# Peptides against a protein of PDB entry 1BH9: the designs that were tried, part 110

Target 1, 89 residues: chain A of PDB entry 1BH9
Amino acid sequence: FSEEQLNRYEMYRRSAFPKAAIKRLIQSITGTSVSQNVVIAMSGISKVFVGEVVEEALDVCEKWGEMPPLQPKHMREAVRRLKSKGQIP

## One batch from the design tools (peptide; made by RFdiffusion4, then SolubleMPNN)

Design b2_p28_7_s4 (from b2_p28_7, 13 letters changed)
Fold by OpenDDE base, seed 1:
Structure b2_p28_7_s4 (fold): chain B 89 residues (1-89), chain A 28 residues (1-28)
Amino acid sequence: as target 1 above (89 residues)
Amino acid sequence: SSVDEKILKALFELSLEEAERFAKELFS
């Protein structure tokens, strides 16, 4: 990351996540209302997932000897690797 | 539990979409 990219990265990780979408997603699975605290917790997990995928994708890009920006192939490979390591579902 | 696993998987799918948007933003 450049300094600017790192700053945006950190800002994103501390920013709000689409809570409404997460709430609807959870409620669609549980069939009942979900508390705000649960939504907040799940939002946190989602942000972790985003970070892990992007970081892994950057590693993939580097290992393949390629330059940014990240491409779908990097994201797909990142997901595959993270799943194989048991770091994502 | 099965429910927990379903939630986590669904959250990951949602996060994956966001990750792609975020990646584009990082390099825009």
Scores: peptide ipSAE 0.556, ipTM 0.896, DockQ to the pose 0.669
Fold by OpenDDE base, seed 2:
Structure b2_p28_7_s4 (fold): chain B 89 residues (1-89), chain A 28 residues (1-28)
Amino acid sequence: as target 1 above (89 residues)
Amino acid sequence: SSVDEKILKALFELSLEEAERFAKELFS
């Protein structure tokens, strides 16, 4: 990461997540209303997923001897590896 | 539970889309 990229990464981690979409998603599955606290918790999990995928993709990119930006192939490989590790569903 | 797994998987799919958008922003 460059200094700017690191800053953007940290800003993202501290920023709000699209909670409305998460709320709708959960309610679609459960068929019932979801509390704000549950949405917040699930938003947190989602942010963890984002971080793990991006970090793994960066690792893939580096291991393949390639340079950013990240490409779909890096993301796909990252997901495969994380699933293999049991870190994502 | 099955419901929990469905939620987590769905959340991951949503997160994956967000991750791709974020990655583009990072290197923009």
Scores: peptide ipSAE 0.561, ipTM 0.899, DockQ to the pose 0.685
Fold by OpenDDE base, seed 3:
Structure b2_p28_7_s4 (fold): chain B 89 residues (1-89), chain A 28 residues (1-28)
Amino acid sequence: as target 1 above (89 residues)
Amino acid sequence: SSVDEKILKALFELSLEEAERFAKELFS
C-alpha cells in the first residue's frame, strides 16, 4: 500500500458497517429481535472478513504477477484460498 | 449451532459485497 491507500484502509476499518442491513439479515435468520451489542459484534466480524478477503486478493494479484486494481478473478481466488485454509465460512 | 453457521455465512456474503466496493475505493 501507498501511504494514502493505507490511510484509506485504516479509515474504512474504523468506519461504521451497515448496521441496519446486518440487523435485518440476522433477524431474518433468527426470527427475533437482535440487540445493539450483537449488531456491533457482527459488524466487527464483517469488517474482519472484508479485510481478509482484500488482503488475500492482493496476495493473489501479486503472486499472479499482476498489478492493481483488483479484479473479480482475484476476489474469487482469494475466497477459494481462504475457504481452503478454513479462515472463512 | 446451525443458526450461528447460517449467520456467519450470510455475514460473509454481505462482506463480499462490501469488499468489492472497498477494493475499488482503495485504488481509485
Scores: peptide ipSAE 0.554, ipTM 0.897, DockQ to the pose 0.683
Fold by OpenDDE base, seed 4:
Structure b2_p28_7_s4 (fold): chain B 89 residues (1-89), chain A 28 residues (1-28)
Amino acid sequence: as target 1 above (89 residues)
Amino acid sequence: SSVDEKILKALFELSLEEAERFAKELFS
């Protein structure tokens, strides 16, 4: 990360989350209404997932000796690695 | 629980979409 990219990353982490979408997602699984606190918690987890994937993808990119921006192949490999490590479902 | 796992998996899928969008934003 450059300083600019890191700043963008932090800004994203603190930005608003798609509350409605997450709420709908959870409710589609549970079949019942979900509290705001649960949505917030799940949103937090979502952001963690985003960070983990992006960070891993950056690592992949670097380890492959390639330069940003991230490509789909980096994201795919990142997901594979994170799953194998049990970091993501 | 099974429900928790389902939620996490679905949440991850959603997060993956966001990750791709975010990755583009990071390097825009």
Scores: peptide ipSAE 0.557, ipTM 0.899, DockQ to the pose 0.630

Design b2_p28_8_s1 (from b2_p28_8, 11 letters changed)
Fold by OpenDDE base, seed 2:
Structure b2_p28_8_s1 (fold): chain B 89 residues (1-89), chain A 28 residues (1-28)
Amino acid sequence: as target 1 above (89 residues)
Amino acid sequence: MKEELQEQVRMIGSLLNLPPEASELVFD
């Protein structure tokens, strides 16, 4: 990995969705309070989802014979492919 | 609520050097 890639990875690893926001979202859907563990789990899933989209986009970029940084077209194709695979709605 | 989450995804995207439009794709 380049220094830039390592830095981005570290930023990703350290990043997280605010618990309060996730909690509010879940509760708005369920109509009831949720436990801290549920919030943690959903936060993790959300983070993994972002990672999977990015990974797919990087794969698209490579398969198209292009180099990073990622462009909107890579992200759009990534989402399309993930939907086709049934990995996202 | 959707706007808030979209903002958070955009923030993470920025950290990962992703295009700013990336966050919009997640919430279509």
Scores: peptide ipSAE 0.028, ipTM 0.559, DockQ to the pose 0.081
Fold by OpenDDE base, seed 5:
Structure b2_p28_8_s1 (fold): chain B 89 residues (1-89), chain A 28 residues (1-28)
Amino acid sequence: as target 1 above (89 residues)
Amino acid sequence: MKEELQEQVRMIGSLLNLPPEASELVFD
């Protein structure tokens, strides 16, 4: 890791979706109350998902010979690539 | 399904304090 990569990882590591917000989001989808463990699990899954998208976007940015910050075109291409690999619907 | 996913992405974007237009990045 470069220092910049380490900083990004640290920010990612420390980041988290607000527990109450995740609970509300899940309940808005399921229509029923969810347990604390479900909230924790979904928070983790969501974090991993966001991390994978950002990681792919950074890879796109690098492969295109460009520098951060990420632009919409990087994010769109990342999603397309992840879809083609079957990692996201 | 796409509409449902769009709404979910919008909500996730809100949780990440992203602008509303960020949700459009997921779709062509």
Scores: peptide ipSAE 0.022, ipTM 0.508, DockQ to the pose 0.066
Fold by OpenDDE base, seed 3:
Structure b2_p28_8_s1 (fold): chain B 89 residues (1-89), chain A 28 residues (1-28)
Amino acid sequence: as target 1 above (89 residues)
Amino acid sequence: MKEELQEQVRMIGSLLNLPPEASELVFD
């Protein structure tokens, strides 16, 4: 791992969606209150999803012979590929 | 809610060296 990769991973690890925002979003969909565990679980799943898309985008960037930072075109292609693999609905 | 969540995604994207536009793709 490069220092840059490790640094980005640390930033990713330390970052999280605000619990209050996630809770409000879920409640707006379900129409009722949700437990703290549900908020934690959904926050984690969302973070993993973001990580999965970024990982695929980095692969796209590399396969296209390009260098970071990632561009919107890499993210768009990543989403398309993940959908084709059935990893994203 | 969604706006606050999208802002958080933008911040996370920035920390991961992604362009601000990348956050829009998460909610497409």
Scores: peptide ipSAE 0.023, ipTM 0.463, DockQ to the pose 0.084
Fold by OpenDDE base, seed 1:
Structure b2_p28_8_s1 (fold): chain B 89 residues (1-89), chain A 28 residues (1-28)
Amino acid sequence: as target 1 above (89 residues)
Amino acid sequence: MKEELQEQVRMIGSLLNLPPEASELVFD
């Protein structure tokens, strides 16, 4: 990794979804309370998912010959590409 | 095998900065 890549990874590593927000989101969908373990699991899965999307977006940005920061167009293209690869629904 | 697997889960959790409780979640 370059220093820039390492810095981005560290920022990602240190980031986290607020448990309360995740809990509220899940409960808004399920209509009932969920356990702490469910919140933790979903938080982890969500973080991995976001990481994959951002990684793809960074690849898009690079392939387009552009420089950070990521823009909505990069994120949208990343999602499209991941769908095409069958990595996300 | 189970001990090694648990260690891997712990390591992954640490790398992702997940709550320590996440390491207790071992899926079949």
Scores: peptide ipSAE 0.056, ipTM 0.549, DockQ to the pose 0.033

Design b2_p28_8_s2 (from b2_p28_8, 12 letters changed)
Fold by OpenDDE base, seed 5:
Structure b2_p28_8_s2 (fold): chain B 89 residues (1-89), chain A 28 residues (1-28)
Amino acid sequence: as target 1 above (89 residues)
Amino acid sequence: MKEELLEQVRMIGDLFNLPPEAQELVFD
């Protein structure tokens, strides 16, 4: 990875979705108990997803000639762009 | 090819500080 990528994702190295919260969320959707591995996997997938959205938002922010912190408008535009590219549903 | 993909997942996992279990589950 480039230094830029490392800097861009630095915040995610120290962040994580609480397992208990993820477990509750999944179970609220599936209606059944899930294993720890499922929770871990879903936590990771969710983290990567958030990372992709934030990365896109940072790109939007930069392309608009603006500086962090990210604003809701950056996040909304990021989601729109990712949808248009088929990267998220 | 799979080995290369595994390395990529490992690197990405490390970047995001994902647990090894999560990295392995990518191929399960």
Scores: peptide ipSAE 0.024, ipTM 0.463, DockQ to the pose 0.038
Fold by OpenDDE base, seed 2:
Structure b2_p28_8_s2 (fold): chain B 89 residues (1-89), chain A 28 residues (1-28)
Amino acid sequence: as target 1 above (89 residues)
Amino acid sequence: MKEELLEQVRMIGDLFNLPPEAQELVFD
């Protein structure tokens, strides 16, 4: 890893979605209450998902010869590519 | 369809604690 990659990984590792926010989001979709275990599981899955999208977006940014920070266009292209790869529904 | 997308962006933005101005950038 480069220093930049290590730093990014460290920030990613330390980051976490607030449980309350995740719970509210899930319940807004399901229309019913969810258990704490569901919140924990979904939080983990969401973190992995965000990580994968960010990785792809950084790759897009680099391939386009641009520098961070990531822009919406990088994120949109990343999602498109991940969908084409079948990694995102 | 745009309304639905806007709702999704809002919810995601809230999760990341992004200000409304940042959330709107997704449509630019």
Scores: peptide ipSAE 0.017, ipTM 0.401, DockQ to the pose 0.067
Fold by OpenDDE base, seed 1:
Structure b2_p28_8_s2 (fold): chain B 89 residues (1-89), chain A 28 residues (1-28)
Amino acid sequence: as target 1 above (89 residues)
Amino acid sequence: MKEELLEQVRMIGDLFNLPPEAQELVFD
């Protein structure tokens, strides 16, 4: 194995949206303050959503006989497929 | 520590549905 590869995968686990940014975004929509738990929940949901898109993109990449890293074409195709499945509006 | 990291990589790989060939490279 390479430490570089391991580090990249570790980044996926540690990746997260900035709490402050999420809070501001939610508040801009709701027009009122939100609790810390709401921010945490929304952050988690967002990460899961991104993960699902990436998962689909990796599937596309594999089916096309290609290897990571993912390219924009994989992401675009993933979104199209998820939309067709009704998983994305 | 190394084994723990390998396990994490495996779990992440499965979570993101990485191709088996790609996952194997991480453990080399």
Scores: peptide ipSAE 0.018, ipTM 0.376, DockQ to the pose 0.040; fails the geometry check
Fold by OpenDDE base, seed 4:
Structure b2_p28_8_s2 (fold): chain B 89 residues (1-89), chain A 28 residues (1-28)
Amino acid sequence: as target 1 above (89 residues)
Amino acid sequence: MKEELLEQVRMIGDLFNLPPEAQELVFD
């Protein structure tokens, strides 16, 4: 890993979704209350998912000959590519 | 339908701690 990659990984590791927001989102979909363990599990899954999308978006950015910070167009293209590869639904 | 989409963007924005101005960029 380069120093830049290590710095990004550190920021990623230190980041976390607010539990309240995750809980609200889940409950808005399910229509029922969810346990703390469900919130924790979903938070972890979401963090991994975001990491994968960001990794793909950085690749898109590089392939387009552009430099960070990532823009919405990079994120949209990343999601499209991940869907085409079957990595996300 | 649009209202539902906007609500989803709002919730996602909250997850990423994005200001309302940044959330509008989803539709550019």
Scores: peptide ipSAE 0.017, ipTM 0.404, DockQ to the pose 0.065

Design b2_p28_8_s3 (from b2_p28_8, 11 letters changed)
Fold by OpenDDE base, seed 5:
Structure b2_p28_8_s3 (fold): chain B 89 residues (1-89), chain A 28 residues (1-28)
Amino acid sequence: as target 1 above (89 residues)
Amino acid sequence: MKEELLEQVRMIGKLLNLPEEAQQLVFD
């Protein structure tokens, strides 16, 4: 990994979705109980998803010639771009 | 190739601070 990639990913090293919250969220959608492994997997997937969105937003910010911190407009554009590329629904 | 993929997952997982269980699920 490049230093840039490392720096971007390090932003998430301290972050985590609380298992209880994720479990409740999943169960609210599925209507049934889920295992710990499902919670762990979904937490990881969600974290990666957030990472991808943030990476795209940082790219948007850079391409627009702007500097962090990220603004809502960067996040909105990031989501739009990821949708257009089929990376998110 | 699987070993290489495993190492990549481990590396990415470490960078993202993903639980080991989540990393293992990639191959389950």
Scores: peptide ipSAE 0.022, ipTM 0.436, DockQ to the pose 0.038
Fold by OpenDDE base, seed 2:
Structure b2_p28_8_s3 (fold): chain B 89 residues (1-89), chain A 28 residues (1-28)
Amino acid sequence: as target 1 above (89 residues)
Amino acid sequence: MKEELLEQVRMIGKLLNLPEEAQQLVFD
């Protein structure tokens, strides 16, 4: 791994969505209260998803001959590619 | 490692029977 890759991994590893925000978001849609376990699970799913999208977006950025920071166009293309691969719905 | 984590999270989500609407939030 390059130093940059290690740094990104470390930042990713330490990052987390605020539980309260996730809880509020879920409840705003479901209309019912959710348990801590549901919040934890959804937070994990969200983190993994974001990680996959960011990783793909970085690949897009590199393939386009561009450099970070990521731009919206990279994120949109990443999502498109992941959908085409069937990695995300 | 990431793939394994993804599968674990997905399994947890299934085990907890997360509402479909909630599951879809992260993939919008």
Scores: peptide ipSAE 0.023, ipTM 0.506, DockQ to the pose 0.049
Fold by OpenDDE base, seed 4:
Structure b2_p28_8_s3 (fold): chain B 89 residues (1-89), chain A 28 residues (1-28)
Amino acid sequence: as target 1 above (89 residues)
Amino acid sequence: MKEELLEQVRMIGKLLNLPEEAQQLVFD
């Protein structure tokens, strides 16, 4: 890994979704209360998902010959590519 | 198979700083 990648991964590792926000979001979708384990699981899954999307978006940005910061177009293309690869539904 | 998967999940969990509880849920 490059130094830039290591620094990015370190920042990623230190980041986290607030449990309360995740809980509220899930409950707004399901219409019912959720357990602590569900919140923890969804928080982890969401973090992994965001990491994968960002990594793909950075790849898109680079392949398009552009420089950070990431733009909405990079994120949209990243999602499209991940769907095409079957990595996300 | 299970042991290998467990090791992979633990390793990934460490790298991504995932909660231990989230890692355990895979096997519960």
Scores: peptide ipSAE 0.019, ipTM 0.425, DockQ to the pose 0.033
Fold by OpenDDE base, seed 3:
Structure b2_p28_8_s3 (fold): chain B 89 residues (1-89), chain A 28 residues (1-28)
Amino acid sequence: as target 1 above (89 residues)
Amino acid sequence: MKEELLEQVRMIGKLLNLPEEAQQLVFD
């Protein structure tokens, strides 16, 4: 666990989706109201998902011989790779 | 309440094909 990893983790840990925004987004999709527990669960799972994509994108960036900050091309490639691995649908 | 939340996380986790370790992070 390097200092760089620790720093990224701290930034990740401090980040969060606004509950109100997540609630509105879910309800726009489901067409019905959702409980606070659903919002909490979805927020947590979404955060984990984003973290996995970003971690893959950082790996892509490194493998391409490039340095942060991440660019859209890294994110797109990360998603493609995760899909090919069956980690995301 | 905790049990209900746990069940919801597990269901959503299965839908997104998340490993158990990742699902546990929600409660840490």
Scores: peptide ipSAE 0.023, ipTM 0.516, DockQ to the pose 0.040

Design b2_p28_8_s4 (from b2_p28_8, 9 letters changed)
Fold by OpenDDE base, seed 2:
Structure b2_p28_8_s4 (fold): chain B 89 residues (1-89), chain A 28 residues (1-28)
Amino acid sequence: as target 1 above (89 residues)
Amino acid sequence: MKEELERQVRMIGELLNLPEDARKLVYD
């Protein structure tokens, strides 16, 4: 890692989704209450998923000769590419 | 499928800071 990459990585590692938001989302899908452990597990999986999308978007941004912050066009292209690669259903 | 699951587990282990994440989840 460069210093800048390390800083972004550490900020990412320390970030987390709000528990209440994840819980509400899961319960809206399952129709039942969920435990704290389920919320934590799903939060972790979601964090990895978002990280993969953002990483792809940063790659798109760089390949287009642009610099952060990411724009909607980068995110849309990232999702398209990940679907093409079979990384997203 | 097992290999993909192992990959995901490794990524979660590397990318998550469990004590920090747990604390943030508790405080929302």
Scores: peptide ipSAE 0.019, ipTM 0.467, DockQ to the pose 0.076
Fold by OpenDDE base, seed 1:
Structure b2_p28_8_s4 (fold): chain B 89 residues (1-89), chain A 28 residues (1-28)
Amino acid sequence: as target 1 above (89 residues)
Amino acid sequence: MKEELERQVRMIGELLNLPEDARKLVYD
């Protein structure tokens, strides 16, 4: 890892969606209260998902011969590629 | 293949801080 990669890894590792926000989001969808375990599970899944998208975006950035920081175009292309691969709906 | 899988699991575990999250699941 370069220092930049290490820093990004650490930022990702230490980051998490606020539980309250996840809980509110889930409850807005389900229309009912959800357990703490559901919030934890969904938080983890969401983190993985975001990580995969960001990693794909970084790959896009590199393949386009560009350097970070990521731009919206990288994120859009990442989502497109992940969809085409069937990795995300 | 087994070693590769184990490495991937460890990596994912580190990224998600699974030990801590697992503890939260069982104790909260």
Scores: peptide ipSAE 0.019, ipTM 0.428, DockQ to the pose 0.037; fails the geometry check
Fold by OpenDDE base, seed 4:
Structure b2_p28_8_s4 (fold): chain B 89 residues (1-89), chain A 28 residues (1-28)
Amino acid sequence: as target 1 above (89 residues)
Amino acid sequence: MKEELERQVRMIGELLNLPEDARKLVYD
């Protein structure tokens, strides 16, 4: 990785979804309370998902001959591509 | 099969820094 890539990776590693926010979100979907372990699991899955989208977006950005920072258009295209590839539902 | 799965789990764990993230989720 380049220095910038390593820095982004490190920031990603250190980032975490707030427990309360994730819990509220999950409960809004499930309609019931969820355990701490469910929050942790879903937070992890969400982090992976975000990471995959960002990585794809960076690839999009590069393929479009552009440079970071990422823009909404990159994120939208990333999601489209990931869905097309079947990597996300 | 098991070996590959374990490898993947380790890599994911390292990538996500799960131990630290888990602690944050529990105690924040």
Scores: peptide ipSAE 0.029, ipTM 0.507, DockQ to the pose 0.039
Fold by OpenDDE base, seed 5:
Structure b2_p28_8_s4 (fold): chain B 89 residues (1-89), chain A 28 residues (1-28)
Amino acid sequence: as target 1 above (89 residues)
Amino acid sequence: MKEELERQVRMIGELLNLPEDARKLVYD
């Protein structure tokens, strides 16, 4: 891995969604209260999801001959590609 | 298979710096 890749990985590894915000978001969607464990699980799943999207977006950015920071167009294309590959619904 | 799955989840969890509770929710 390049130093840049390692740095991004470390930043990703240290990042986390705030539990309170995730809890509120889930409850807004489900219409019911959720446990702390559900919040933890969803936070983790969300982090993995974001990681996958960002990795794809970085690949898109590179393939388009562009440089970070990522732009909305990279994220949109990443999601499209991941959907096409069946990696996300 | 379950033991191997648990090992994998722990390893992935460590890599992603997920809380222990999150890992347990997967392999318990």
Scores: peptide ipSAE 0.029, ipTM 0.512, DockQ to the pose 0.033

## One batch from the design tools (peptide; made by RFdiffusion4, then SolubleMPNN)

Design b2_p29_3_s1 (from b2_p29_3, 15 letters changed)
Fold by OpenDDE base, seed 2:
Structure b2_p29_3_s1 (fold): chain B 89 residues (1-89), chain A 29 residues (1-29)
Amino acid sequence: as target 1 above (89 residues)
Amino acid sequence: MTKEQLEKAKEELMRKVLEEMIANPEKFE
């Protein structure tokens, strides 16, 4: 899926990612049809991943002595930290 | 699909998710 798709569907941390978009993404990589279970699994992974990133970003925000809502700078720092911890590639 | 293909899909998904989160952080709280 694309950022445009995510925005269009108004995705939130507590919401599942669009199954259709995930399916299209996987199919673009594999070149074959994808089972519903694989889409569900990938959707679940995405949700968990978002949670981990948000938690790190909130920690960054707090450590910097700031308050929500999160800003791009918090997300960028969160990504850096998660990469350094080996939690994301 | 192969394990490698699935991993590639996962990485691509993660990258796109991160881009969206950085662009629209307010939508993920």
Scores: peptide ipSAE 0.501, ipTM 0.881, DockQ to the pose 0.566
Fold by OpenDDE base, seed 5:
Order: sequence, then structure tokens, then C-alpha cells
Structure b2_p29_3_s1 (fold): chain B 89 residues (1-89), chain A 29 residues (1-29)
Amino acid sequence: as target 1 above (89 residues)
Amino acid sequence: MTKEQLEKAKEELMRKVLEEMIANPEKFE
């Protein structure tokens, strides 16, 4: 799926991702059918992932002495930090 | 599906999520 689809299906605010979009993504890579359980697991992992990134971004914002709303720079820095911690690839 | 394929899918999903979060950070708080 695309970034547009993420937005359209409201894959934000630490919510579960729509099964259809996740399933399509996995199937586009595997070339085979994917079970509902795999989709559910992937959706759950993704939800947790979003939460962890947001948490890191909020921490960045706070440590920089800034106030919400979050900005791209907070997210980019959060990503860098999480990569350095080995929490994201 | 293989473990490798699943990991690839996971990484692709994570990348797309991050791109969306960077583009629209206000939607995630």
C-alpha cells in the first residue's frame, strides 16, 4: 500500500491498521496468499511501532524545549535515535 | 511465506509508516 492509503484508512494515532492494506502489502512481497492471523499480527506490531515512534518524537520535542504539535524535524530525529538504538531497521 | 519475506514486508511497512509520520506528524499525536 501507499502513504496515501495509510492516510485514507486513518492509520494514525496508534490505531490498528486496516487488514486489507496490510494484506495487500505482504502479498505483494510474498506473491502468495497471507493468513488473517499473519495480518492481525503485523497490524498489532505496526500499532506498537507507531506508538513507540510517537513516544520518541514527543521525547525529542520535550528535550529540545519545544511544545506540540510535533513537526517533521521531531519525527526525523526520533527515527535517527531509534535506529541508533537498534529499535528500527 | 518465509521468514525472510515476512521480515521484508515488516520493514517495508515500517518505512511507509515512517514516511507518513514525517510528512504528517500532527496526525499522530
Scores: peptide ipSAE 0.501, ipTM 0.883, DockQ to the pose 0.559
Fold by OpenDDE base, seed 1:
Structure b2_p29_3_s1 (fold): chain B 89 residues (1-89), chain A 29 residues (1-29)
Amino acid sequence: as target 1 above (89 residues)
Amino acid sequence: MTKEQLEKAKEELMRKVLEEMIANPEKFE
């Protein structure tokens, strides 16, 4: 699914990932139907992932001596740090 | 589905999520 879809389905930290969109994404890659269990698992993992990224971003913001709200630069730095830790590809 | 396909899906999903988070960080606080 696209970034636009994420926004349309109100994909926020507190919200569950849109299962329908995740299902479509996986199906676009596999070319076949996807089990509900796989979608559920992917949804759960993704939600945890979002939490980890936000946590890292907040840490970045704090360490830079800045205050919320988070900005793109905080997220970008969080991603760089998580990549360096091998937590994200 | 294969393990490889699942891994590819996971990476693609993560990439899209990150792009959204970078573009709209305020939506994830």
Scores: peptide ipSAE 0.504, ipTM 0.882, DockQ to the pose 0.535
Fold by OpenDDE base, seed 3:
Structure b2_p29_3_s1 (fold): chain B 89 residues (1-89), chain A 29 residues (1-29)
Amino acid sequence: as target 1 above (89 residues)
Amino acid sequence: MTKEQLEKAKEELMRKVLEEMIANPEKFE
């Protein structure tokens, strides 16, 4: 799914990812139907992933002596750090 | 679906999520 699809559900990001969009993404890759259990699992993993990235970004923000809200530079640095730690591909 | 397809989906999902987070970081706090 696109960034627009994600943005459309921004108000729900704190609690859950848009299952319909995730299902469509997986189906576009497999070319066939996907079970709800796979969608649920992928949604859960994504939620945890977002939490870990935000946590790292907040740590970056603090270490740089800055205050929230988070900025793109904090997110980009968080991603670099998580990649170097092998926590994300 | 195959393991390869699942891994590909995971990678693409993560990439798109990160792009959104970088574009709109305040929406994830």
Scores: peptide ipSAE 0.492, ipTM 0.879, DockQ to the pose 0.521

